# Peptides against a protein of PDB entry 4U39: the designs that were tried, part 116

Target 1, 302 residues: chain A of PDB entry 4U39
Amino acid sequence: SIKVIGVGGGGNNAVNRMIENEVQGVEYIAVNTDAQALNLSKAEVKMQIGAKLTRGLGAGANPEVGKKAAEESKEQIEEALKGADMVFVTAGMGGGTGTGAAPVIAQIAKDLGALTVGVVTRPFTFEGRKRQLQAAGGISAMKEAVDTLIVIPNDRILEIVDKNTPMLEAFREADNVLRQGVQGISDLIATPGLINLDFADVKTIMSNKGSALMGIGIATGENRAAEAAKKAISSPLLEAAIDGAQGVLMNITGGTNLSLYEVQEAADIVASASDQDVNMIFGSVINENLKDEIVVTVIATG

## One batch from the design tools (peptide; made by RFdiffusion4, then SolubleMPNN)

Design b2_p20_3_s2
Fold by OpenDDE base, seed 2:
Structure b2_p20_3_s2 (fold): chain B 302 residues (1-302), chain A 20 residues (1-20)
Amino acid sequence: as target 1 above (302 residues)
Amino acid sequence: MIKVLLVGTKEEVLAALRSL
């Protein structure tokens, strides 16, 4: 089974966005130290951690409280993650619960033998230096606790949105990018295709790879597939080029009019931008809610 | 509804695309 665990406020917002977008074939778990915030989750499984430590009042933006809360609730986390083949741990770094608890939860998933993928955000620079420093510590701890870690630099989201984008919409876009990172991988595994992917192939690309890069491209019109692929490999979300990556996961999502030619053209662009010996997993998804849009998601590992 | 058309390695996907 595939489990997505949202940790703290940012992780739970991302999980809510995944549920709203009907991401299939995954089980959702919401984790928080704040009982009131946890009640707003759309996840089927809701877990309050650190009930003795925090009394449900949250972590007070302290990562050490988030860490201790997850440690207090270790047995409950183990039972909730038991039997998962893959675990996505999603969180907004820089806060209390997400920053402190997500690495502990990730380590629990990994110790259970699940392929453990972190999908996390760095705070915006405007959230202040304290959050950035807390996030750096949480990301370092996540890197040791996961098989693959996708880090989304929120400041790079500001490069892809309009300059007049309200602060609230910038946070919603961060939640959407977290969704795209999870969905881009989960759709390759959880949804039956014309060619079924062995979970062993996913393990080969994602196990013990450390940091991964994620690029997203969206386009419309006659050259939409090529344009979306070019946008994905040059995405502001990429902290580096994908040319050195030994593993690539590619998802092409389009409407019912997605052609095999468009799929091939996009795959060839991404493959040509990757290492010569790249192990590439590719999937094409039809989303009936997409009209003329193509979305290309690239996750580069190694 | 989300439907996966093709899922596989680069070689498998390219082989499938050439067979269509």
Scores: peptide ipSAE 0.051, ipTM 0.696, DockQ to the pose 0.439
Fold by OpenDDE base, seed 4:
Structure b2_p20_3_s2 (fold): chain B 302 residues (1-302), chain A 20 residues (1-20)
Amino acid sequence: as target 1 above (302 residues)
Amino acid sequence: MIKVLLVGTKEEVLAALRSL
């Protein structure tokens, strides 16, 4: 089974966005130290951590409180994650709960033998230096606790949105990018394909790979497949080119009019931008909500 | 709603694409 665990406010917002977008084949778990925020989760499983420590009042933006809250609730986390083959841990780094609890939860998932993937955000620079420093500590702890860590630099989201985008919409876009990172991988595994991907192949590409990079490209029109693929490999979300990656996961999502030629064209562009010896896994997904859009997601590991 | 997925290694998908 695949489980997605949202940790703290940002992680729970991302999980709500995944549920609203009908991401299939995954079980959702919401974790928080704030009981009121947790009640707003759409997840099937809602877990309050650190009830004795915090009394449901949250972590006060302190990562050490988030860490201790997850440690207090270790047995409950183990029970909720038991029997997962894969666990996605999603969080906004820089806060109390997400920064402190996500590494503990990831380690619990890994110790249970699940393929553990972190999908986390760095805070925007405008959230202040304290949040950036807390996020750096949380990201370092996540790297030790996961098989693969996707880090989304929120400041790079500001390069792909309009300069007049309200702050609330920039956070919604961060939640959407977290969704795309989880869905880009989960769709490859959880959705029945014409060719079933062996989970062992995903495990080979993602196990103990450390930091991964994610690129996203969206396009419409006659050359939409090629444009989406080119945008994905040159995405502002990529901190480096994909040419040095040992593994590449590619998802090509389109409407009911997605052609085999478009899938091939997009796959050839990404494969040509990758190392010759790269282990490449790709999938194509039909999503009726995209109509004329193609979305290419590239995740580079190693 | 996801209706159709082609998933596999580059070789498997290229093989399936050639069989269509």
Scores: peptide ipSAE 0.023, ipTM 0.627, DockQ to the pose 0.392
Fold by OpenDDE base, seed 1:
Structure b2_p20_3_s2 (fold): chain B 302 residues (1-302), chain A 20 residues (1-20)
Amino acid sequence: as target 1 above (302 residues)
Amino acid sequence: MIKVLLVGTKEEVLAALRSL
C-alpha cells in the first residue's frame, strides 16, 4: 500500500490539496500537534501527536517540540504506517511540527521497511531567517531519515508565478507543487498501465538516493507535449539540470485527448536531456480535469 | 487510460519509444 502522511500545517494543507485533486490509490494520514488545525484536515486518518507535551496547542514554531511530539507518539505512528510498501512524508519546513516531526515519522517508516520519500518545501525568504535556519536543520534530518528527499525551493515558485501574485496564492502554489511531487510518483505506481511498473523498479530508482530535484512543465496548444516537457527539464524548481542524474522519473498527465504521439514526444525530450546511463521510469496518466493542458513532472534522483 | 510505462536505460527507453 501507498501512504501519504502530511506533517504539521504545510503538510496537512498539501494533503488537503491532494484529496481535493482526487489523487487515487493512496491512503492519507494527517499528523499535527495542533488539535484545532488537525480537525480541518480532509484525511481519513487524523493523528494528534505529543498530546501530553503540547496539550493540543501546537509546537510553538519550535522543531524540538515537533520532534519530541513525534517521539511521544511513536507507537501510534508505527501502527498507522504498518504494512505500507511506500510512505510519502510531506511537510513545510521551517515550522515547529513539520520540521521536527517529519524526520521522526520518516525514520519510523524506513525502519518498518517502507520505501520512504520526503516531499518538503523550503520556506520563502520573506518568512524570515529563523524559518530558513529551522528548515535547513529539518531538511538535513529528513535526508538521513528517507530514501529520497524532494526539496521544493518556494522562492523558485515566485519565478513561475506573476510578480503581483498575492502571498496567499504563493502558499497555495507551494501546496500544489507538493501535490504534484507526490502525485507524479504515486500515479506511476497506483494507476494501472499498459505496462505494469514493478514496485522493485521504483525501489531501484528511489532507494537510498538522498536529495532529488523536481521540475514541472504545463502547456496547451498544438505543441503542448513538447512545450510541457521542455518547461519541466528547464523548470525554475530544478536547482540543477537533470543531466548527470542516476535516475529519472517522468509523469506525463493530460486530458482524455492525450495521444500516444504526445507521450512519446514528451518522453523523448526528457530522455534526450538525461544522462546516457540513467535509469528512467516513464508514465502517462489521463486526468479529465486537465482538458487541453499537459502536465509533465520530472523527478531526478542521484 | 493510455499508461505507457517504460523502464530502463536511456537507450532502452528511447528504443522502446521508437518501436511504439
Scores: peptide ipSAE 0.051, ipTM 0.682, DockQ to the pose 0.748
Fold by OpenDDE base, seed 3:
Structure b2_p20_3_s2 (fold): chain B 302 residues (1-302), chain A 20 residues (1-20)
Amino acid sequence: as target 1 above (302 residues)
Amino acid sequence: MIKVLLVGTKEEVLAALRSL
């Protein structure tokens, strides 16, 4: 089974966005130290952590409180994660609960033998230096606790959105990018296709790879496949080129009009930008909610 | 629904895509 755990405010917002977009074949778990915020989760499983420590009042933007809250609730986390083959741990780094609890939850998932993937954000520069420093510590702890860690630099989202984008919409876009990172992988595994993916192949590409980079490209029109693929491999979300990656996961998502030619064209572009010895997982997904858009997601590991 | 799913080396994936 695949489990997605949203940890703290940002992680829970991302999980809500996944549920709203009908991401299939995954079980959702919301984790928070704030009981009021947790009640707003759409997840079927809601877990309050550190109830003794925090009394449901949250972590006070302190990562050490988030860490201790997850440690207090270790047995409950283990029970909720038991029997997962894969665990996505999603969080906004820089806060108290997400930054402190996400590494502990990830380690619990890994110790249970699940393929553990972190999908986390760095805070925007406008959230202030304290959040950036807290996020750096949490990301370091996540790297040790996961098989693969996708880090989304939120400041790079501002290169994709309009310059006049309100701060609340920038956070919503960060939640959407977290969704795209999880869905881009989960759809490859959980969605039935013409060719089934062996979970062993996913393990080969994602196990003990450390940091991964994600690129996203979206396009419309006649050259939409090629344009989306080019945007994905040159995405502002990529902190480096994909040419040095040992593994690449590629998802091409389109509407019912997605042609085999468009799939081949996009795959050839991403493959051509990748190392010759790269291990690739490639998937093409039909999403009826996409009209004329193609979305290419590239995840580079190793 | 996944329309196509391929796993392998770059060359294997490209070869498989061209064979579809």
Scores: peptide ipSAE 0.128, ipTM 0.728, DockQ to the pose 0.901

Design b2_p20_3_s3
Fold by OpenDDE base, seed 3:
Structure b2_p20_3_s3 (fold): chain B 302 residues (1-302), chain A 20 residues (1-20)
Amino acid sequence: as target 1 above (302 residues)
Amino acid sequence: MIKVLLVGTKEEVLAALRAL
């Protein structure tokens, strides 16, 4: 089974966005120290952590309170994650609960023998230096606790949206990028294919790989597949080129009019930008909600 | 929902896509 655990405010917003976009084949868990915020979750499983420590009033933007809250609730987290083959841990770094609790939850998932993938954001520069420093500590702790860690630099989202975008819309786009990172992988595993992906192949590419990079490309029109693939491999979300990656996961998602030619063209572009000895997982998904759009997601590991 | 999943080396993935 695949479980997605949203940790703190940003992680829970990302989980809500996944549920709203009908991401299939995953179980959703919302974790928070704030009981009022947790009640707004759409997840089937809602877990309040650190109830004795925080009394449901949240972590006060302190990562040490978030950490201690997860440690207090360890047995409850273990029971909720039990029997998962794969666990996605999603959080916004720089806050109290997400920064402190997400590494503890990730370690619990890994100790249970699940393939543990972190999908987290760095805060925007406008959230201030304190948030950036807290996020750096949380990301370092996540790297040791996961098999693969995808880090989304929120400031790079401002390169793909209008610079006049309201702060609330910039946060919604960060939640959407977290969704795309989880869905880009989960759709490869959870959706039946013409060729069955063995979960062992996913483990080979994602186990003990450390930091991973994610690129996203979206396009429409006659050359939409090639354009989306080129946008994905040159995405502002990529902190480096994908040519040095030991593993690549590629998802191409289109509407019912997605052709095999478009799939081949996009895969050839991503493969040509990758190392010769790269282990690649490629998947194509039909989403009936996509009319003329193609979305290419690339995750580079190793 | 038609999903094409291909797993392998770059060469294996490209060869499998050409064979479909």
Scores: peptide ipSAE 0.052, ipTM 0.683, DockQ to the pose 0.822
Fold by OpenDDE base, seed 1:
Parts: structure tokens; sequence; C-alpha cells
Structure b2_p20_3_s3 (fold): chain B 302 residues (1-302), chain A 20 residues (1-20)
């Protein structure tokens, strides 16, 4: 089974966005120290952590409170994660609960033998230096607790959106990028393939890989597949080029008019940009809501 | 959905993609 755990406010917003976009084949768990915020989750499973420590009032933007809250609730987290083959841990880094609890939850998932994938954001620079420093500590702790860690640099979202984009919309885009990271991988596992792509193949590419890079490309028109693939491999979300990545996960999503030729063309571009020795998994998804758009998601590991 | 795993050299991966 695949489980997605949203940890703290940002992680729970991302989980809500995943549920709203009907991401299939995953179980959703919302984790928070704030009982009021947790009640707003759309997840089927809602877990309040650190009830004795916090009394449901949240972590006060302190990662040590988030950590201790997850430690207090370890047995409940273990029970909620039991029998998962794969666990996604999603959080907005820089806050109290997400930053402190996400590494603890990730370690619990890993200790249970699940393939543990972190999908987290760095805060925007405008959220201030304290958030950035807390996020850096949380990301460092996540690296030790996961098999693969996807870090989304929120400041790079500002390079792909209009300069007049409202702050609230930039946060929604960060939640959407978190969704794309989880969905891009989960769709590759949860949906039946033409070739026997099993969970062991994904495990080979993602186990003990440390930090992963994520690129997204969106395009329309006659060359939309090639353009979306080129945008994905040159995405501002990539802190480095994918040249040298030995593991690649690619998802191509299009409308009902997505052709096999477009899938091949996009996959050829991504493979051509990868290392000389590559383990590449790609999948295509039909989403009727995309009409003429193609979305390419690339996750590079190794 | 189409799923393909491609493993090998860049040339082998590109050749496999072109053979699909």
Amino acid sequence: as target 1 above (302 residues)
Amino acid sequence: MIKVLLVGTKEEVLAALRAL
C-alpha cells in the first residue's frame, strides 16, 4: 500500500490539494499538533500528535515541539503506517510541526521497512531568516530519515509565475508542486502498466538515494510534448541539471488526445538529457481536465 | 496509462524508446 502523510499546516494543505485533484491509489493521513487546523483536513485519517505536550494548540513555530510531539505519538504513528510498502512524507519546512515532526515520522516509516520519500518545501525568502534556518535543520534531519528527499525551493516558484502573483497564490502553487511530486511517483506505482513495472523497480531507483531534483514543464500546441519535456529538464525548480542523474522518474500527463508519439517524444528528450547509464521509469496519465495541455514531471535521483 | 522501465546505457535507453 502507498500512504501519504501531510505533516503540519503546509503538509496538510498539500494533502488537501492531492485529494481535490483526485490522486488515486494512495491512503491519506493528516498529522498536526494544532487540533483546529487538523479538523480542516480532507484526509480520511486524521492524527493529532503531542496532545499532552501541546494541548492541541500547535507547536508555536518551534521544531523541537514538533519533534517531541511526534515522539510522544510514536506508537500511534507506527500503527497508522503499519503495512505500507511506500510512505510519502510531505511538509512545508520552516514551521514548528512540519519541520520537527516530519523527520520523526519519516524515520518511523523507514524503520517499518517502507520505501520512505520526503516531498518538502523550503520557505520563501520573504518568510524570513528564522524560517529558512529552521527549514535547513529540518531538511538535514529529513535526509537521514528518508530513502529519497525531494526539496522544492519555493523561491524558484516565483521564477515560473507572474511577478504580480499574490502571496496567497504563490503558496497555492507550492502546494500544487508538492502534489505534482507525490502524484508523479504514485501514478507510476498505483496505475497498471503495459510492462511489468513492479514496486521493486521503483525501490531500486529510490532506495537510499538521498536528495532528488524535481522539474516540471507545461506546454500546449503542436510541439507541446517536446516543449513540456524541455521545460521540465530546464525547470527553475531544478537546482542543478539532470545530466549525471542515474535514476529518472518521468510522468507525462495530458488530455484524452495525448498520443503515444507525444509520450515517446517527451521520454526521448528526458532520456537524452540524463546520464549515460540511466535507470528510467516513465508513465503517461490521461487527465480530461488538461484539454490541450501536457504536463511533464521529472524526478532525478542519484 | 503506459509504463515503461528503461535500464541501460543512454544509447540503449534511446534505442528502446525508439522501438516502442
Scores: peptide ipSAE 0.024, ipTM 0.625, DockQ to the pose 0.483
Fold by OpenDDE base, seed 2:
Structure b2_p20_3_s3 (fold): chain B 302 residues (1-302), chain A 20 residues (1-20)
Amino acid sequence: as target 1 above (302 residues)
Amino acid sequence: MIKVLLVGTKEEVLAALRAL
């Protein structure tokens, strides 16, 4: 089974966005120290952590409280994760619960033998230096606790949105990018295809790879597949080029008019931008809600 | 090595293949 765990406020917002977009074949778990915030989750499984420590009042933006809250609730987390083949741990770094608890939850998942993928955000620079420093510590702890860690630099989201974008919309876009990172992988595994993906192939690309890069490209029109692929490999979300990546997961999502030619053209662009010996898993997904749009998601590992 | 997978319902994948 595939489990997605949203940890703290940002992680739970991302999980809510995944549920609203009907991401298939995954079980959702919401984790928080704040009982009131947890009640707003759309997840079927809601877990309050650190009930003795925090009394449901949250972590007070302290990562050490988030860490201790997850440690207090270790047995409950283990039971909720038991039997998962893959675990996504999603969180906004820089807060109390997400920053402190997400590494503990990830380590629990990994110790249970699940393929453990972190999908996390760095705070925006405007959230202040304290959050940025807390996020750096949380990201460092996540790297040790996961098989693959995708880090979304929120400041790079400001390069892909209009300059007049309200702060609330910038946070919603961060939640959407977290969704795309999870969905881009989960669709390759959980969606029934004509060609089944062996979970062993995913393990080969994602196990003990450390940091991964994620790029997203969206385009319309006659060259939409090539344009979307070029945008994905040059995405502002990429902290580096993908040319050294030994593993690539690519998802191309289009409407019912997505052609195999477009799919091949996009795959060739991404493969040509990758290492010569790249192991690429490529999936094509049809979304009837997409008209003329193609969305390419690239996750580069190694 | 590139492993190309068509992922989606049988109907969705057949629709994409027909859109060639």
Scores: peptide ipSAE 0.067, ipTM 0.654, DockQ to the pose 0.109
Fold by OpenDDE base, seed 4:
Structure b2_p20_3_s3 (fold): chain B 302 residues (1-302), chain A 20 residues (1-20)
Amino acid sequence: as target 1 above (302 residues)
Amino acid sequence: MIKVLLVGTKEEVLAALRAL
């Protein structure tokens, strides 16, 4: 089974966005120290952590409180994650709960023998230096606790969106990028294809790989597949080119009009931008909500 | 409804694309 665990406010917003977009084949778990925020989760499983420590009042933006809250609730986290083959841990770094609890939850998932993937955001620079420093500590702890860690730099989202984008929409776009990172991988595993991936192949590409990079490209029109693929491999979300990656996960998502030719054209572009000896996993997904859009997601590991 | 058209390794996908 695949489990997605949203940790703290940002992680729970991302999980809500995944549920709203009907991401299939995954179980959703919402974790928070704030009981009121947790009640707003759309997840089937809702877990309040650190109830004795915090009394449901949240972590006060302190990562040490988030860490201790997850440690207090270790047995409940173990029971919720039990029997998962794969666990996605999603969080916004820089806060109290997400920064402190996500590494503890990731370690619990890994100790249970699940393939553990972190999908986390760095805070925007405008959220201040304290949040950036807290996020750096949380990201370091996540890197030790996971098999693969995708770090989304929120400042790079501001390069993709209009400069006049309201702050609330920039946070919604961060939640959407977290969704795309989880969905880009989960759709490859959880959705039956014409060729089913062995979960062993995914483990080979993602186990103990450390930091991964994610690129996203979206396009419409006659050359939409090639344009989306080119945008994905040159995405502002990529901190480096994909040419040095040991593994590449590629998802091509389109509407009901997605052609085999478009799928091949996009795959050839990403394969040509990758190392010749790269282990590539490829998937194509039909999403009726995209209509004329193609979305290419590339995750580079190693 | 999400439908996966093709999911596999590069070799499996290329083999399936050649068989269509």
Scores: peptide ipSAE 0.021, ipTM 0.620, DockQ to the pose 0.432

Design b2_p20_3_s4
Fold by OpenDDE base, seed 5:
Structure b2_p20_3_s4 (fold): chain B 302 residues (1-302), chain A 20 residues (1-20)
Amino acid sequence: as target 1 above (302 residues)
Amino acid sequence: MIKVFLVGTKEEVLAKLRSL
């Protein structure tokens, strides 16, 4: 089974966004130290961590409280994650609960033998230096606790959105990018294909790869596949080119009118931008909610 | 719903795609 665990406020917002967008074939778990915030989760499984430590009042933006809260609730986390083949740990880094608890939860997932993927955000620069420093510590701890860590630099979202985008919409876009990162991988595994992806192949590409980069491209029109692929490999979310990656996961998602030619064209562009010896997983997904849009997600590992 | 998953080297993936 595939489990997505949202940790703290940012992680739970991302999980809510995943549920609202009908990300299929995954089980959702919401984890928080704040009991009131946890009640707003749409996840089937809701877990309050550190009930003794925090009394449900949250971590007070302190990562050490988030860490200790997860440690207090270790057995409950183990039970909730038990039997998962893959675990996505999603969080907004820089806060108390997400930053402190996500690495602990990731380690628990990994110790249970799940393929553990972190999908986390760096805070915006405007959230201040304290959040950036806390995020850096949390990201470092996540890197040690996961098989693959996707880090979304929120400041790069400001290059994708209009300059007049309200702060609240920038956070919603960060939640959407977290969704796209999880969905881009989960759709490859959870949704039956003409050619079934062996979970062993996913493990080979994602196990112990450390930091991964994610690019997203969206396009419409006659050249939509090529444009979406080009946008994905040149995405502002990519902190580096994908040409040095040891592994690439590509998802092309389109409507019912997605053609084999468009799939081939997009795959050829991404493959051509990748190393010759790259291990590539390519998947195509039909989403009936997509009209004329194609979405290309590229995840570069290694 | 034609989901094609291709796993392999760049050359293998491209070869498989071209064979579809």
Scores: peptide ipSAE 0.081, ipTM 0.701, DockQ to the pose 0.774
Fold by OpenDDE base, seed 3:
Structure b2_p20_3_s4 (fold): chain B 302 residues (1-302), chain A 20 residues (1-20)
Amino acid sequence: as target 1 above (302 residues)
Amino acid sequence: MIKVFLVGTKEEVLAKLRSL
């Protein structure tokens, strides 16, 4: 089974976005120290952590409280993650709960033998230096606790969205990028295809790879596949080029009019931008909601 | 939902894609 665990406010918002976008084939778990915020989760499984420590009042933006809350609730987390083949741990780094609890939860998942993938955000610069420093510590702890860690630099989202985008919409886009990171991988595994991906192949590419980069490209029109692929490999979300990656996961999502030619064209572009010795997982997904849009997601590991 | 998954080296993936 695949489990997506949203940790803290940002993680819970991402999970809500995943549920709203009908990301299929995954079990959703919302984890928070704030009981009121947790009640707003759309996840089927809702777990309050650190009930004794926090009394449900949240972590007070303190990662050490988030960590201790997860440690207090270790057995509950173990029970919720038990039997997962893969666990996505999603969080907005820089907060109390997400930053502190996500590494603990990830380690629990890994210790249970799940392929553990972190999909986390760095805070926007406007959230302040304290959040950025807390996020750096949380990301460091996540790297040790996961098989693969996708880090989304929120400031790079501002390069993709209109400069006039309201702050609330920028956070909404961060939640959407978290969704795309999880969905880009989960869709490869969870949804039956013409050619099924062996979970062993995913393990080979994602196990003990450390940091991963994600690029997203979206396009419409006649050259949409090529344009989307080019946008993905040059995505502002990529902190580096994908040419040094040991592994690449590529997902091409299109509407019912997605052609094999478009799939090949996009894959050729991503593969051509990748190292010669790269281990690649390629997947194509039909999403009826995309109509004329193509979305290319590239995850570079190693 | 039509999913095509190709796993392998870059060359293997490209070869498989071209064979589709």
Scores: peptide ipSAE 0.280, ipTM 0.831, DockQ to the pose 0.817
Fold by OpenDDE base, seed 1:
Structure b2_p20_3_s4 (fold): chain B 302 residues (1-302), chain A 20 residues (1-20)
Amino acid sequence: as target 1 above (302 residues)
Amino acid sequence: MIKVFLVGTKEEVLAKLRSL
């Protein structure tokens, strides 16, 4: 089974966005120290952590409180994650609960023998130096606790969105990028294809790989597949080029009009931008909601 | 739903794609 665990406010917002976009084949778990915020989760499983420590009042933007809250609730987290083959841990780094609890939860998942993937955001620079420093500590702790860590640099979202984009929309886009990171992988595993992906192949590419980079490309029109692929490999979300990656996961998602030719064209572009010795996993998905859009997600590991 | 999962080296993936 695949489980997605949203940790703290940012993680829970991302999980809500995943549920709203009908990301299938995964179980959703919402974790928070704030009981009121947790009640707003759309996840089927809702877990309050650190009830004794925090009394449901949240972590007060303190990662140490988030950490201790997850430690207090370890047995409950273990039971919720038990039997998962794969666990996605999603959080916004820089806060209290997400930053402190996500590494603890990730370690619990890893200790249970799940393939543990972190999908986390760095805060925007405008959220201030304190959040950036807290995020750096949380990311470092996540890297030790996961098999693969996808870090989304929120400041790079500002290069994709219009300069007039309201701050609230920039946060929604961060939640959407978190969704795309989880969905880009989960759709490869959870949905049967013409060629089934062996979960062993995913484990080979993602196990003990440390940091991963994610690129996203979206396009419409006659050359939409090629354009989406080119945008993905040159995405501002990529802190480096995908050349030199030991592993590449590629997802091509389109509407019902997605052709095999478009799939081949996009895959050839991403493969051509990758190293010769790269281990590549490629998948295509039909999403009726995309109509004329193609979305290419590339995750580079190693 | 055209789900094609190709796993392998770049050359293996490209070869499989060209065979489809």
Scores: peptide ipSAE 0.147, ipTM 0.750, DockQ to the pose 0.757
Fold by OpenDDE base, seed 4:
Structure b2_p20_3_s4 (fold): chain B 302 residues (1-302), chain A 20 residues (1-20)
Amino acid sequence: as target 1 above (302 residues)
Amino acid sequence: MIKVFLVGTKEEVLAKLRSL
């Protein structure tokens, strides 16, 4: 089974966005130290952590409180994650709960033998230096606790959106990018296709790879597949080119009009931008909600 | 509804794409 665990406010917002976008084949778990915020989760499984420590009042933006809250609730986390083959841990880094609890939860998932993938955000520069320093510590702890860690730099989202984009929309876009990172992988595994991917191949590409980079491209029109693929490999979310990666996961998602030619064209572009010795996984997904849009997601590991 | 069109390794996908 695949489990997605949203940790703290940002992680829970991302999980809500996944549920709203009908991401299938995954179990959703919401974790928070704030009981009121947790009640707003759309996840079927809701877990309050650190009830004794925090009394449901949250972590006060302190990562040590988030850490201790997850440690207090270790047995409950183990029970919720038990039997997962893969666990996605999603969080906004820089806060109390997400930054402190996500590494503990990830370690629990890894100790249970699940393929553990972190999908986390760095805070925006405008959230201040304290959040950035807390996020750096949380990201360092996540690297040790996961098989693969996708880090989304929120400041790079500001390069994709209009400069006049309201702050609330920038956070919604961060939640959407977190969704795309999880969905881009989960859709390759959770849904039967014409060629089924062996979970062993995913483990080979994602196990003990450390940091991963994610690129996203979206396009419409006649050259939409090529344009989306080019946007993905040149995405502002990529802090480096994908040519040095040991592994690449590619997902091309389109509407019911997605052609085999478009899939091939996009795959050839991503493959040509990758090393010759790279382990590549390709997938294509039909999403009826995309209509004329194509979305290419590239995840580079190693 | 999400439907997988193709999923596989580079070799499998390329082999399938060439066979269609």
Scores: peptide ipSAE 0.255, ipTM 0.818, DockQ to the pose 0.459

